# Peptides against a protein of PDB entry 5KEZ: the designs that were tried, part 166

Target 1, 320 residues: chain A of PDB entry 5KEZ
Amino acid sequence: NVAIYNPFRPWWERYQPVSYKLCTRSGNEDEFRNMVTRCNNVGVRIYVDAVINHMCGNAVSAGTSSTCGSYFNPGSRDFPAVPYSGWDFNDGKCKTGSGDIENYNDATQVRDCRLTGLLDLALEKDYVRSKIAEYMNHLIDIGVAGFRLDASKHMWPGDIKAILDKLHNLNSNWFPAGSKPFIYQEVIDLGGEPIKSSDYFGNGRVTEFKYGAKLGTVIRKWNGEKMSYLKNWGEGWGFVPSDRALVFVDNHDNQRGHGAGGASILTFWDARLYKMAVGFMLAHPYGFTRVMSSYRWPRQFQNGNDVNDWVGPPNNNGVI

## One batch from the design tools (peptide; made by RFdiffusion4, then SolubleMPNN)

Design b2_p20_7_s4 (from b2_p20_7, 7 letters changed)
Fold by OpenDDE base, seed 5:
Structure b2_p20_7_s4 (fold): chain B 320 residues (1-320), chain A 20 residues (1-20)
Amino acid sequence: as target 1 above (320 residues)
Amino acid sequence: GEPGPGILWSGDAVGGGSPV
């Protein structure tokens, strides 16, 4: 991914890929392989946050400022480490003036235009699908158990399916023969927009963002909400089917107050309430649970916004 | 400046917690 130095190595640089090389602040491919092996050997499985909707931001300077030193040029859509070129992006398909998503009520824009400047991959192209599948298959062959598909809302479900159909079975050294990768898709669906979580059920599980948002409201006792109302928690609250749900109290985005639940989201900053929420989540049978392990950062609020929400995990001069 | 990730959506608002 891109190496950003202003601000200094923010967490979000990870979501701006310039190659599919396993070479980041977290380590190199050998170190990753070693970690996966060690984890698998003790029954801990690895799921990769796969960023496959886009490459880096269109405004990032060309050069070799990347975690693996690979050259890239956003201006010309040149990512030779893949390789991708201008033919592999949706620039010509997106019809907005800016090239960015301007209207989230237009599903075509949401999927064909740039997410906040992030160069949008032409996932309709078999070439692009194949390059992504090669990346994911490499990870599968290393021994990962599955994937979180980042920004799935911004990809056509059929394109995702086409990629998934190219995936290998899991590594038989650790998984039963014929095992398929566990897939969960990040889809932010709180209602009110045309893209629905149900559009993605055919590809795997989806993130249920209503879970954390509603649970936060209840535990915070907002609007007179009571714990007793949780009697029919899950599908009874309009959530996706349990077997399609990946549930969580918070994630890295909404932990920073960024959308998908807003102020209702409980985080470790609200320690007592957060423990209650996590405890409830783990005790309740609805959905596949994800527990977050995070870190503190020096929050500085200006006009209701944390100006330090970019701060990444504890590191040594950028190395984790 | 260099762009951050997309974190703003129109569906940010959540309603009440009444069971459906």
Scores: peptide ipSAE 0.029, ipTM 0.649, DockQ to the pose 0.033
Fold by OpenDDE base, seed 4:
Structure b2_p20_7_s4 (fold): chain B 320 residues (1-320), chain A 20 residues (1-20)
Amino acid sequence: as target 1 above (320 residues)
Amino acid sequence: GEPGPGILWSGDAVGGGSPV
């Protein structure tokens, strides 16, 4: 991914890929392979946060300022380490003046335009699908158990399906023969927008953002909500089917007040309430649970926004 | 400028209210 130095190595630089090479702030491919092996050997499975919707930001300077040293040029859509070129992006498909998503009520914009300036890959192209599949298959062959598909809302479900159809079975050294990768897709569906979580059920599980949002409201006792209302928690609250749901109290985005959920989202900053929420989540049978491991950072609120929301995990001069 | 981490969801709202 791009190495960002202003701000200094933010967490979100990981979501600006310039190649599919497995060398990042966390280590190189050999180290990753070693980690996966060691984890698998003790029954800990690895799920990769796969950033496949886009490459880096369109405004990032060209060069070799990347975690693997790969050259890239966002301006010309040149990512030779893949390789991608201008033919592999949706620049011509997006009809907005900015090239970015401007209207989230337009599903076509949401999927064909740039998410906050991130160069949007033309996932309709078999070439692009294949490059992504190659990346994911490399990880599968290393021994990962599955994937979180980042920004799935911004990809056409059929394109995702096409990629998934290219995936290998899981590594038989650790998984039963014929096992398929576990897929969960980040889709923000709180209602009111045309793209629905159900659009993605065919590909795997979907993040249920209503879960954290609603649970936060209840535990905070907002709007007269009561814990007793949780009797029909799950589908009874209008959530996706349990077997399609990946549930969580917070994620890295909404922990910072972004993405979905707003102020209702409980985080470790509200320790007591957060523990209640996480405890409830783990005790309740609805959905596949994800527990967040986060960190403290020096929050500085200016005009209601944390100016340090970019701060990544504890690191040594950028190395985690 | 470089894109920030935030995901826009301007069409979505965190609704309250129990379905019970």
Scores: peptide ipSAE 0.029, ipTM 0.646, DockQ to the pose 0.032; fails the geometry check
Fold by OpenDDE base, seed 3:
Structure b2_p20_7_s4 (fold): chain B 320 residues (1-320), chain A 20 residues (1-20)
Amino acid sequence: as target 1 above (320 residues)
Amino acid sequence: GEPGPGILWSGDAVGGGSPV
C-alpha cells in the first residue's frame, strides 16, 4: 500500500493499495505465512481484510513511496506491480463532475465512482476480477480461512460473485477438503439509501451496522431505551437474518466517528459500557460475532471531530 | 493534492426507538 507521511503513517494507508504484494508495515510475506501457519496449528483461523474495490487515492503523488517499494502513478492510473492501467478503472463510467461519489442515493454513483477519491477498479472486467482472484487465491493457498471484503457496498454484487467463483478451496493442510472461504462483506446499510444489505446475501454474510448503533443507544439509555427492550434483539429489531449477519459493537471506522454510526457507538473509551455491550453480544446468539482489538491514541476534538482520527497503532517509526 | 483521507461511512444515522 501507499506509505503516507502526512499525516505520519495513518491507519488508513492500509486501505490504499498499490499492489497485491504481501509486504507491508506489519511484515513481509514470509512473516505473514509463518503467522498463518502458527495460528492454524492451534486452531486460530485468519480472515484477511481484502481491499479489492479500489487502489490508492487519486491525489497521492506518483513514485515509489509504498510499503514494498512498488512504483505507482495515480494520475495515470498506472500500477505496474499488478499490473493495472487506465483501462482497469471506472473513470469513464462515472458521470459525476468530480469523479467521486456525490450522491449516495444514486446506486450507480456509489458503485462506479470513487469512494473519497480512491481510484475505482472496473470490476466488470474479467482481467480485473482475475487479478483480484489471484491475490485472494494466493492468500487461500497460504492458509487463510476467508475474507472481509472491504467497501462491498461500492461493488456490484454480481462482480463480487464473479470474483468469488474464481476462488480456490481452502488449504487442505488445515481445512476439510472442499471447504470454501468464509466471506463477510462490509456493507453500510442503516436505511435511507437504495443499496441494501440484502443485495449481498448471495455472496456471504454482511456487516450489520445497525447492531452496534442500536446496542449503543440501549446501553447508554438514550431516548428512554431499556435493556428489557432487547427481548427480541436481532431480527425483531429489523436486523438482517441471523445467518447473514456479522455483528460487532464497534470497528476501526465508527470508533473514530466516521459516517453514520455516530455518537451511539460504544468503544473502549467508554470502558464500562463497552464491556457490557461486548459481553451482551458474545452471550446473545444473533449473528456471527466480531470483537474489536484496538489501541489508544491522543484524541483531539475540534468542532466535534477528532483531528487525530488518522493515528495508527503503536509503531516504531511506522513499523508495527 | 494531499493524500486521500480514510474511509468515510455513508448512510443515515440510526436513531433510538424500541421495536418492542
Scores: peptide ipSAE 0.031, ipTM 0.648, DockQ to the pose 0.032
Fold by OpenDDE base, seed 1:
Structure b2_p20_7_s4 (fold): chain B 320 residues (1-320), chain A 20 residues (1-20)
Amino acid sequence: as target 1 above (320 residues)
Amino acid sequence: GEPGPGILWSGDAVGGGSPV
């Protein structure tokens, strides 16, 4: 990914790829392979957060300022380490003046325009699909069990399906022959927009963002909400079917107060209430559960916003 | 500044609205 120095190595630089090489501040490929092997040998499975919707921001300076030292040029859409070129992006499909998503009520913009300036890959192209599949298959062959597909809301479900159809079976050293990778898709659907979680059910599970948002309001006792209302928790609350849901109290984004649901979200900063919410989630049978493991950073609120929400995880392996 | 993939939850505000 790109190495961002202003602010200094933020968490979100990890979501700005310039190659599919496995070398970041979190470690190199050998270290990753070692971790996957050790985990699999004791029955712990690894699921990779796969960033396949986009490459880095369009405004990032060209050069070799990346974690693996790969050259890239956002201005010319040149990513030779893949390789991608100007033919592999949706610049010509996006019809907005800025090239960015401007209206989330336009599903075409949401999927064909840049998410906050991130160069949007042309996933309709078989070449692009194949490059992504090669990356994911390399991880499968290492021994990962599946994937979180980042920014799935911004990809056409059919394009995702086309990529998934190219994936290998899981590594038979640890998984039964013929096993398929576990897939869950990040789709933010709180209602009111044309793109729905149900659009993606055919590809795998979907993140249910209503879960943490609504649970937060109940635990906080906002607007007269009561624990007794949780009797029909899950589908009874208008959530996606249990067998399609991946549920969580918080994630790295909404933990930082991003979006309309940010205020209701419970986090480790609210320790007592957070423990209650996580305990409830783990006890209740609805959905596939995910528990957050985060870190503390020096929060500084200005006008209701944390100006240090960029701070990345602790690191002791130097500046890579 | 350079763009970060900070996601804005656009659409409906989240807060209250018990289905019961």
Scores: peptide ipSAE 0.028, ipTM 0.638, DockQ to the pose 0.033

Design b2_p20_8_s1 (from b2_p20_8, 14 letters changed)
Fold by OpenDDE base, seed 2:
Structure b2_p20_8_s1 (fold): chain B 320 residues (1-320), chain A 20 residues (1-20)
Amino acid sequence: as target 1 above (320 residues)
Amino acid sequence: SWAEEQYKKYRERMKKLYNE
């Protein structure tokens, strides 16, 4: 991914890829292989956060300022380490004046235009699908068990399916022959927008963001909510079917979020309430559970917003 | 910087998504 120095190596630089090489602030490919092997040998499976909707921002300076040293040129859409060129992006398909998503009530814009300036890959093209599949298959062959698909809302479900259909079976050194990768898709669906989480059920599980938001309001006793109301927790609260749900109390994004729904999210900053929420989640049978492991950073609030919400995990001058 | 501007846009999007 791109190396960003202003602010200094923020967490979100990881979501601006310039290649599919397995060398980042977390380590190189050999170290990754070693980690996967050691984890698998003791029954701990690895799931990769796969950023496949886009490459880096369109206004990032060209050069070799990346975690693996690969050259890239956003201006010319040149990513030779893949390789991608101008033919592999949706610049001509997006109909907005800016090239960015301008109206989130327009599903076509949400899928075909740039997410906050991030160069949008043309996932309709078999070439692009194949390059992504090669990346994911390389990880499968190393021994990962599955994937979180980042920014799934911004990809057409059919394009995702086409990529998934190209994936190998899991590595037989650790998994039964014929095993398929576990897939869960990040789709933020709190209602009010045309794209629904149910659009993605055919590809695998989806994130249920209503879970953490609603649980937070209940545990915080906001709006007169009571724990007794959780008797029909799950589908009874309008959540997706349990066998399609990936549930969590917080994630890296909404841990830094704000607003009516965002403010309800419980995090380690509210330790007691957070433990209650996580305990309830683990005890309740609804959905596939995910527990967050995060870190503290020097929060600095200005006008209700943490100006240091960009801070990444503990590091030594950018090296984790 | 450009990076800061993009992050700002991201935060604004998150506010929209999580605003009930």
Scores: peptide ipSAE 0.027, ipTM 0.622, DockQ to the pose 0.768
Fold by OpenDDE base, seed 1:
Structure b2_p20_8_s1 (fold): chain B 320 residues (1-320), chain A 20 residues (1-20)
Amino acid sequence: as target 1 above (320 residues)
Amino acid sequence: SWAEEQYKKYRERMKKLYNE
């Protein structure tokens, strides 16, 4: 991914790829392979947060300022380490003046235009699908068990399906023959927009962002909410079907106070209430559960905003 | 709606994070 130095190596630089090489601040490919092997050997499975909707921001300077040293040029859409060129992006398909998504009530913009400046890959092209599949298959061959598909809302479900159809079965050294990767898709559907979580049910599970948001309001006793109202928790609260839901109390985005769910989201910063929420989630049968493991950072609030919410995870392997 | 407001805040935050 791109190396961002202002602010200094933020967490979100990891979501701006310039190649599909496995060498980042989290480690190199050998270290990753070692981790996957060690985890699999004790029954712990690994899924990868796969960023396949886009490459880096359009405004990032060209050069070799990346974690693997690969050259890239956002201005010309040149990513030779893949390789991608200008033919592999949706610049010509997006009809907005800025090239970015401007209206989230327009599904075509949401899927064909840039997400906040991130160069949008033309996933309708078989070439692009194949390059992504090769990346994911490399991970499958290493021994991962599945994937979180980042920014799935911004990809056409059919394009995702086409990529998934190219995937190998899981590594038979650790998984039964014929096993398929576990897929869940990040789709932010809080209502009010044309794109629905149900559009993606055919590809795998989807994130249910209403879960953490609503649970937070209940546990915080906002608006007169009571724990007793959780009797019909799940589908009864308007959530997606349990067998399609990936549920969580918080994620890396909304943990920083401005994500989907807003101030209702419970985090480790409010330890008592957070433990209550996580405990309830783990005890209740609705959805497939995900528990957050995060880190502390030096929060500094200015005008209600944490100006240090960019701080990445602890790093002791040098600045690369 | 409440949901729309929360999503709007999320999108604004994302823009802040990724708009370089």
Scores: peptide ipSAE 0.022, ipTM 0.614, DockQ to the pose 0.071
Fold by OpenDDE base, seed 4:
Structure b2_p20_8_s1 (fold): chain B 320 residues (1-320), chain A 20 residues (1-20)
Amino acid sequence: as target 1 above (320 residues)
Amino acid sequence: SWAEEQYKKYRERMKKLYNE
């Protein structure tokens, strides 16, 4: 991915890929392979956060400022390490003046235009699908158990399916023969927009952002909410079917105060309430649970916003 | 709606993050 130095190596640089090489702040491919092996050997499975909707931001300077040293040129849509070129992006397909998503009530824009300036891959192309599948299959062959698909809302479900149909079975060294990768898709559906979580049920589980938002409200006792109202928690609260839900109290973004779910989201900063929420989540049968493991950073609030919300995990001069 | 407002904030946040 792109190496960002201002601010110094923020967490979000990971979501701006320039290649599918397994070189990041966390280590190289050999180290990753070693980690996967060690984890699998003790029953810990690895699920990769796969960024396949886009490459890096369109405004990033060309060069080799990347975690694996690969050259890239956003201006010309040149990512030779893949390789991708101008033919592999939706520049001509997006009809907005800016090239970015301007109206989230337009499903076509949401999927064909750039997410906040991120170069949008033409996932309709078999070439692009195959390159992504190759990347994911390499990970599968290494021994990962599945994937979180980043920004799934911004990909056509059919394109995702086409990629998933190209995936190998899981590595039989650790998984039963014929096992398929576990897929969960990040889809932000809080209502009010045309794209629905249900659009993606066919591909795997979907993040249920209503879960953390509503649970936070209840535990905080906002708006007169009571714990007793959780009697019909799950589908009874309008959430997606349990077998399609990936649930969580917080994620990396809303942990920083402005993500989906708003101020109701509970985090480790509110330790007591957070423990209550996580405990409830783990005890309740609804959905597939995800527990956050995060870190503390030096928060500095200005006008209600943490100006240090970019801070990544503890590191040694950028290396984690 | 509340949901729409939350999502709007999310979008704005993402824009800030990825365009810095």
Scores: peptide ipSAE 0.023, ipTM 0.627, DockQ to the pose 0.071; fails the geometry check
Fold by OpenDDE base, seed 3:
Structure b2_p20_8_s1 (fold): chain B 320 residues (1-320), chain A 20 residues (1-20)
Amino acid sequence: as target 1 above (320 residues)
Amino acid sequence: SWAEEQYKKYRERMKKLYNE
């Protein structure tokens, strides 16, 4: 991915890929392979956060400022380490003036335009699908158990399926023969927008963001909410079917969020309430549970916003 | 910087996505 130095190596640089090389601030491919092997050998499975909707930001300077030293040129859409070229992006398909998503009530914009300037891959192209599949299959062959698909809301479900259909079975050294990778898709559906979580049920599980948002309001006792109201928690609250839900109290994004929904999210900053929420989640049968492991950073609020919410995990000069 | 600009855009997106 792109190495960002201003601010210094933020967490979100990881979501700006310039290649599919397994070489990042967390380690190189050999180290990753070693970790996966060691984890699998003791029954701990690895699921990769796969960034396949986009490459890096359109305004990043060309060069070799990346975690693996690969050259890239966002201006010309040149990513030779893949390789991708200008033919592999949706620049011509997006019809907004900026080239970015401008209206989230327009599903076509949400899928075909750039997410906050991130170069949007043309996932309708078999070439692009194949390059992504090759990346994911390499990981599968190493021994990962599945994937979180980042920014799934911004990809057409059919394109995702086309990629998934190219995937290998899991490595038989650790998984039963014929096992398929576990897939969960990040889809933010809190209602009120045209894209629905149900659009993605066919590809695997989806993130249920209503879970953390609503649980937060209940635990915080906002708006007269009571714990007793959780008697029909899950589908009874309008959440997706349990067998399609990936649930969580917080994630890296909404942990840093603000606003009405963002403020309801419980995090480790509210330790007691957070433990209550996580405990409830783990005790309740609804959905597939995910527990967050985060870190403390020097929060600095200005006008209600944490100006340091970019801060990445504890590191040594950018290396974890 | 470009990075700061992208960061701002991200924050704006988050506000939109998580406001009910």
Scores: peptide ipSAE 0.026, ipTM 0.625, DockQ to the pose 0.753; fails the geometry check

